# Peptides against a protein of PDB entry 2AUS, part 181

Target 1, 323 residues: chain A of PDB entry 2AUS
Amino acid sequence: ADIKREVIVKDDKAETNPKWGFPPDKRPIELHIQYGVINLDKPPGPTSHEVVAWIKRILNLEKAGHGGTLDPKVSGVLPVALERATRVVQALLPAGKEYVALMHLHGDVPEDKIRAVMKEFEGEIIQRPPLRSAVKRRLRTRKVYYIEILEIDGRDVLFRVGVEAGTYIRSLIHHIGLALGVGAHMAELRRTRSGPFKEDETLVTLHDLVDYYHFWKEDGIEEYIRKAIQPMEKAVEHLPKIWIKDSAVAAVAHGANLTVPGIVKLNAGIKKGDLVAIMTLKDELVALGKAMMSTQEMIERSKGIAVDVEKVFMPRDWYPKLW

## One batch from the design tools (peptide; made by RFdiffusion4, then SolubleMPNN)

Design b2_p22_8_s2 (from b2_p22_8, 14 letters changed)
Fold by OpenDDE base, seed 4:
Structure b2_p22_8_s2 (fold): chain B 323 residues (1-323), chain A 22 residues (1-22)
Amino acid sequence: as target 1 above (323 residues)
Amino acid sequence: MEELAARAAAFRARVAAALARL
């Protein structure tokens, strides 16, 4: 998820008007909430949907959505996109995840063998989704990006694991236990990362949200609720980006496809069919769309549809219509 | 419910302590 994407500049003379738009750091509190994403520490017990419903009640919201289901018993990082940002979850659902898991072994295994076998589970694994999953129970490949053992205490193995979206850690632990020859089960699981959201200073509880909303509404103190909500642009940090001219922003905000002449700069390695974020020169999210060209084609071509715009976020009035 | 919350708080603390050693 931390692939620093190279930025290719097509127009080094492109300027942006500082009077247009609302950069992520300059939104009034109400507008910040309307375009917000909470890095929630999901408690154990409730479903991810129940937690989203509680956030809507706490913050008096009409709409919200989450960046990928956690099982009821699983705690940790649950991105919750608010109001006008709700659809940004489309960027987070396919994003890589990190977990810390406690695996309990059903027999004694030498530490060297534990380390060796767990390393063999890095890379491509074959999984069949559990019966409770909305995903069809077909065998599918998933990527394990890394496995790192944190602690070994007899039969208890604490480890961190980076995985492709929809990898089942319970199933991974079951297969590790089979490969060790003793069997194993998942004793504890916490999600420590969901794409750009991790355990950091932005991680908040439901209790924090109750208090911070109260401080804003009753005491007029906006600082806490402002810090508890991330700008929606945070939810697209892991996507390839295309930055556009001020003159192209209003057209894209009206739902027009992005054409090649509107591009100022873009990330390297965009492929046809990739989900991309269309950004202003002030790093404001205009829209999500499907790349219709590669990065190379967007550089070499003078015209054509670069991005098929699927989801507009920016209001139509933040930038003037210049066409 | 309290026992599940206590176990999860203990596990969160264990995770935080383990990640702080990296």
Scores: peptide ipSAE 0.464, ipTM 0.917, DockQ to the pose 0.702
Fold by OpenDDE base, seed 1:
Structure b2_p22_8_s2 (fold): chain B 323 residues (1-323), chain A 22 residues (1-22)
Amino acid sequence: as target 1 above (323 residues)
Amino acid sequence: MEELAARAAAFRARVAAALARL
């Protein structure tokens, strides 16, 4: 579910200078790439790191990073953040994931029993990370947000599952199979969502990227490569946002913490410790940071540190120094 | 490698068809 967050306005008279910054829709192609995220359809076979290395070679990039590992055999949505946007993956790593899985049952089970038992796996589950994960093999709780059966064909169950980051679908299927009494294994897995990135018109292959880069470099046609790359602001759509005055932008871009007087508007429901996106009034990402106040405290207080700035994205020169 | 790619393409198509019915 796209969490629609209420927007609370603190300063309804705050204006923005149209000459300052570079809104996502107004970036020249080179700048768009420097602040880009690809919604990649990761092929099965390669690691997520190998795929990132291929994208860097295809697009002649110095830096890139991915929004959460897919196993070699798993295909689908892999957000790849480019160049100056590379660290926006911090917003994507903790984001919820959706998968479509094919579970094969090792015996015959009545359809009603399959449906009933799979519904019991919605909520909190206990998992042990597999040996192949960089995560310590300790038991941990994970959330299953939803399970939706799409198809049942004898022993084959196609289902959609929404999960907390770092939930192991293979382990989930194993436990479902145990609960059904017949056992089961994961026959196929595809990731269909990673935070704000989903299977849509923005999903591109490695072949698409080769062709689109060629059309730009050899034929002078930038349209395809422009559409294949999302602005970095897409990678923070799921985060709570704080919009700041033009006069506060340059200070935050220099690494200063956001203070309460700089806030124009903000999302409801921010808690102390939440990851938040600091935005301009033109919806440009300035920085990611940790909320040091709740939304309520940011409304009621006249002063203090609202956000501890962890990562700046905006260049220091896009907005004038007004301090 | 080719068999894995073909199987994944078939599964991608099955996923797309199943999601389009929602």
Scores: peptide ipSAE 0.456, ipTM 0.915, DockQ to the pose 0.686
Fold by OpenDDE base, seed 3:
Structure b2_p22_8_s2 (fold): chain B 323 residues (1-323), chain A 22 residues (1-22)
Amino acid sequence: as target 1 above (323 residues)
Amino acid sequence: MEELAARAAAFRARVAAALARL
């Protein structure tokens, strides 16, 4: 999410019709919910699947999905994509995560040694997935982007950690404890970030959702439920983007691959095989797809398939068919 | 269940206080 991507303009004369589409800020409340993502504060106790089932009941929804499992005992940021946005979670699964963890040491260690050893765990680490994970128990490398100690109280170490998706904080703490020579365990864990979703004013509880839905349905007040739901476009802010002509939108919304002539502007640094978001000139999410070209190839070429469209989100009728 | 909720609320408050100092 924090990587500023340069925007390269390919067609500086491309205009957009203000009458077409539904920009994220202009969706009626029902449509906003249909294309929404909740930044949920997952309570500890329930599974991520139970929490998704509760949201579906609270908001009277047919479909929802979560942006990456939190263990039952773990609280914090769980993006929950709603209805027609449900499959946007595929953009969030590979996204970086941040946690705040409480590590309990099994012996006394000088603070300077705690700080020095924890700093050595920034970078590449080797992990084996736990037995309860759907992932094969093969040794694999993971990135620790940063470790920041927040508090040291004797044997209790509160720290913030930014990690690659599917890094196990419990295993990290176990290895830190071994490196300290005393052993350690994870006492508490909260997820504070999942890609573009973080601890901020958009973070809502299940209780907030009950109240906000009631205010809308019984009192006619939509403001609270509108603020509690983020547009699906939030869930792709961390991806490289390709913005397309109005004339290309309906074709992509029908499941056609994006061809090079449809591109107006794009982010720098797209590689072949990258997951990319296809956007309108009004920053509406049309589709997710796999880049079939680099950014440079998409600039230099006059024709060819730029993106293999994997998942359409936009309705077929928001933009006219211009072919 | 109540003890788990209370412990979680206390840890959430500790996290919020620590993040507000950054």
Scores: peptide ipSAE 0.460, ipTM 0.917, DockQ to the pose 0.602
Fold by OpenDDE base, seed 5:
Structure b2_p22_8_s2 (fold): chain B 323 residues (1-323), chain A 22 residues (1-22)
Amino acid sequence: as target 1 above (323 residues)
Amino acid sequence: MEELAARAAAFRARVAAALARL
């Protein structure tokens, strides 16, 4: 999520009509909910699926999905995509995660040795998924992006860890404990980040959602429920983006592939096969798709399919058909 | 359930306090 991507402008004269579309901050409350993502503080106890079912009941929704499973006993950041935004979870599932963990050591270890050994677990680690995982129990490599020790209190080590999606922190702690020679277990775990979603002012509880929905429906106060729901565009902030001409938006919203002439600006470093977000010049999410060209090819070529459009989010009527 | 919620709230507070010191 933290990779600042350069923006390459292909058409510096491209303008957008302010009358077309619904920019993230200009959606009526009902439309904002239909294209929303909740930064939920998942409580400990329920499954991520039970929590999604409760949100659907609380907010009277037909559809919702989550941006990556948290174990029942684990609390913290669970992005929940709503209604027409539900499919945006495919952008969040592969996104990096951050956790704060409390590791309990089964013996005494000098602090310097704890620090040294935990630093060796930055980078590539080999993991086997736990028995209760829906994932086939094959050995797989995962990236640990960073480990930062926050507190050491005797045998208790509080640390922050940034990891590739589907890294098992419990397994990491077990391996750290083995490397320390004393063994260890995960005493506590909280997810503090899931891609672009973090612990901030946007983090809400299930109780907050009950109250905020009540304030809207019974008292006519939309402010709280509006703040509790992020625009779906938040869920793609970590993806490489391609911004398109107003004249290309309706075609892409109808499921047409993005062709090179439709591109106004794009992020650097797009590779063929990357998941990309197709955006309007007003930063509205049109679609997700697979890059069929690199950034370089999209700059150099005058024609061809730039993006194979996999999932449309934008309604077909927000922009006029200009073909 | 209450003990698990209280423990999780205490851990959330510890996490928030630790992250605010970074």
Scores: peptide ipSAE 0.456, ipTM 0.919, DockQ to the pose 0.695

Design b2_p22_8_s3 (from b2_p22_8, 14 letters changed)
Fold by OpenDDE base, seed 2:
Structure b2_p22_8_s3 (fold): chain B 323 residues (1-323), chain A 22 residues (1-22)
Amino acid sequence: as target 1 above (323 residues)
Amino acid sequence: MAALAERAAAFRARVAAAEAAL
């Protein structure tokens, strides 16, 4: 999520009308909730589905969805997309994750050997999904981006780990324990990151959401619930972006594919087949789609379908029809 | 059961300390 993508400007004269749309920072509270994502601190105990059902009850919502399952015993960062934003979770499912894990060793191992062996698990690992996963139990490769040992206390190893989506930390710890020759198990696990969502000032509890909703409904104080909910645009920060002309926004909001003439600026390094976010010049999310061209092809070509629009988020009336 | 709750409390304290050090 921290990869700064270069922005290539294709049309330096493109202006945006300040009267059109609803920028992420300027939505009325009801509209902000309708297009919101909560950076939830999931407690240990409940399933991710039970937690989503509680958020729907607390905030009086019809729909919500989570950005990737945490096991019942696992705590930490669970992005929960609300109402009209519910489907933005599809952008978070493939995102990288970070965890802090406590590994317990089943025998004594010298610290230098623990450090050396854990470093060998950085890079590509072979995993099989656990029996409890809805995923077919085929062998698959996954990337471990980094392992940072935070503390070693005898047989207890506290570490931070950055991983590709769908890496099983329990399976990683089991294989580390086998490589150490003594065996190991996962004692505790917390998720500290899910794509653009991390442990920061935006992380909120279920209790915070109860209190903040009551302050809004009973006391008329909206400031707390407004801060507790992120705009849906947060959930696409890690994706490559394409910014479009005001004249193209309403067409894309009606489900039309993005054509090359509608592009104002775009990120470098887009490949054909990539998931991309289509944005207004006010950084509003219009739609998610599949890139049908590379960045280079979108620069060089004068016409053609740049993005196959898969999911519209923006309402059809925020921008005028200019066709 | 008690030893797991104590380890979970000590783990949460160490996670919070490691988070505050970033």
Scores: peptide ipSAE 0.014, ipTM 0.548, DockQ to the pose 0.396
Fold by OpenDDE base, seed 4:
Structure b2_p22_8_s3 (fold): chain B 323 residues (1-323), chain A 22 residues (1-22)
Amino acid sequence: as target 1 above (323 residues)
Amino acid sequence: MAALAERAAAFRARVAAAEAAL
């Protein structure tokens, strides 16, 4: 998520009408909720599905979805996309994750050996999905981006780990324990990041949501519930972006594919087949789609389909038809 | 509910203490 993507400007004269759309910071509270994502502190105990069901009850919502399952015993960052934003979770499922884990060793190991062996697990690892996963039990490579040892207390090792989506920390700890020769198990786990969502001022509990909804409905105070809900655009911050002309927005919002003439600016390093976010010049999410061209092809070509639009988020009426 | 919140708070306190010692 922290990779700053270069922005290449294709049309430096493109302007946007301030009367069109609803920028992420200018949505009425009801519209903000309809296009919202909660950075939830999932408590230990409930399933991610039970927590989503509770949010729907608390906030009186018809639809919600989560940005990647946390096991019942696992706490921390669970992005919950609301109502019309529910499908933005598809951007979060492939996103990198960070965890803090407590590993318990089944024997005494010198700290120097613990540190050395855990460092060898940075990079590419071979994992087998757990028996309880809905994923086919094929051996697969996963990236461990970093391992940071926070504390070693005898047989207890507290560490931070950044991983590719669908890396199983329980399986990582099991393999570390095997490499140490004593065995190990996962005592505790917390997710501290899911793509652009982290432990920050936007992290809220289920209790906070109850109180903030009450303050809005009974006291007319919208400030707290507004701050507790992030705009859906937060859920795509880690994706490569393509910004489009105002004249292209209504067509894409109707489900038309993005053509090269509609592009104003774009991130560097887009490859054919990448998931990309199509944005307005006001940083509003129009749609998610599959890149049909590289960044370079989108710069060099004058015509053609740049993005195959897979999921529209923006309402059809926020921008006028300019054709 | 309380015992699960207390365990999560205790884990967060250990993480924060370890992070402050680095």
Scores: peptide ipSAE 0.015, ipTM 0.527, DockQ to the pose 0.865
Fold by OpenDDE base, seed 5:
Structure b2_p22_8_s3 (fold): chain B 323 residues (1-323), chain A 22 residues (1-22)
Amino acid sequence: as target 1 above (323 residues)
Amino acid sequence: MAALAERAAAFRARVAAAEAAL
């Protein structure tokens, strides 16, 4: 999630009309909810789908979706995209994840050997998906970005692990246990990050959501429910971005592909085929799409389709038609 | 069940201590 991307300015004279759109921090509460994402602390016990169904009941919502399944017994960061933001989960599903895990070893192993072997699991690992996963049970590579041992207490190893999406921590722990020669199992697991969502002041429980919704509906206090819901733009912070002219926004919001003349600024390192976020100059999410050009091609070319628009989020009326 | 709840409580306490040390 923390990939620093340079911003290349293509049009330094491009201004935005402050009267157009609804910046992420300036949405009326009902509109904020319609374009919201909850950083939920998923409790242990329920499925991620049951939790999404409860949020829909609590907040009186028609639609919601989650940014990546947690097993019933697994707690922690579950991004839940609401209503018109529901499909922003497509940006979160492929995002990197962090976990804190408790591994229990089935035999005694010297601490130095534990540390040495766990460090060898940083980088590329071969995994087989569990039987319970909807994913085809083919062997696949996954990246382990880092392993940080937090504590070793005899046979219990507490560690932080950053991983590529769809890395199975249970399988990682099993392979570490095999490499140690004693075997191991996953005793506990918490997800501490899901892309741009982490354990911070934005993390809320299901109980918090009940209370905050009541404070809004019964007492007229919107502050708590407003803070409990992040703008949908949070869910795309980890994507490469393209910022567009005000004159291009309504066309893209209508489902037109982004053409090169509409670009004001963009992130470096966009490749053809990348998922990109199309943003206004007020950092509003217009759409997600597939890059049809590299960053370099978008700079050098005067014309052509820069982004194939796959999903529009912005309403068609937030910006005027200027074409 | 009790032993799992105690281990889960000890785990949460260790997570919180590790987070406070960052």
Scores: peptide ipSAE 0.009, ipTM 0.485, DockQ to the pose 0.468
Fold by OpenDDE base, seed 1:
Structure b2_p22_8_s3 (fold): chain B 323 residues (1-323), chain A 22 residues (1-22)
Amino acid sequence: as target 1 above (323 residues)
Amino acid sequence: MAALAERAAAFRARVAAAEAAL
């Protein structure tokens, strides 16, 4: 996660009981799956919903959800949150995305002109959502964080692009083609990143998942399926975090809002309205919520609601009730 | 059609090479 957030400590004497909770590294395999996220390499062809349905069948799961739709023809990074972690995808929907795209130009353009014009598309762009999107087809601004041209071969332009969530690469390529004066279309697209999930050793295929589930269920080998599933805490690495006292964990796990006295440490730069992850001192995800205070207000105030808890993940019994 | 499938195969190979360079 490219945003190193400063950590401000409010209580340097706060200890955690090692007998309470289940840290991400200490979950039994069944519990790891219940709180898991797969970094799936989505194949081209199926919808993101079909792929989620296949994962549920392969792994014998009751529920799963994906961290942002890839089109049928688009391959690459599709985070799939499992079972009790299913709703962690709400942290991934607003996360930045990276793609590698092949643009095909409809005419010949000098390479220097291609490079110059594509550089002008870094920053704010105006887009209209495609007809297939459930989003209202209103013009909206989106950020292009970077465009990196990897290769130019005549009319074919291979490029990496970092974008704000819900930027349409097909529309970007269409506008680049208009600016070049020749027109263009998206020939191919792969998603290489979705927030904290990227193309790395954690990226697995549907075939890998079949084999790894077989090795676990038939051969008793859990190692592969354990490595193929990331802890749900991975899905919140890009969010600002608030770490809470052991005495506050059970209340938040029951759906109580986080109050200022429960805070041990927090990231700098939290604004009112930000999506934040509430963590234990063992880096366990308790809940997601909306910040009701800035970082500064959470430091200066002795009382009040710091976070409006929107979604609890932690079971109510992992930490004792101290009320 | 064939030239699009071939460019798509070449694209996937270039993506994999760009991924291995990160």
Scores: peptide ipSAE 0.015, ipTM 0.555, DockQ to the pose 0.323

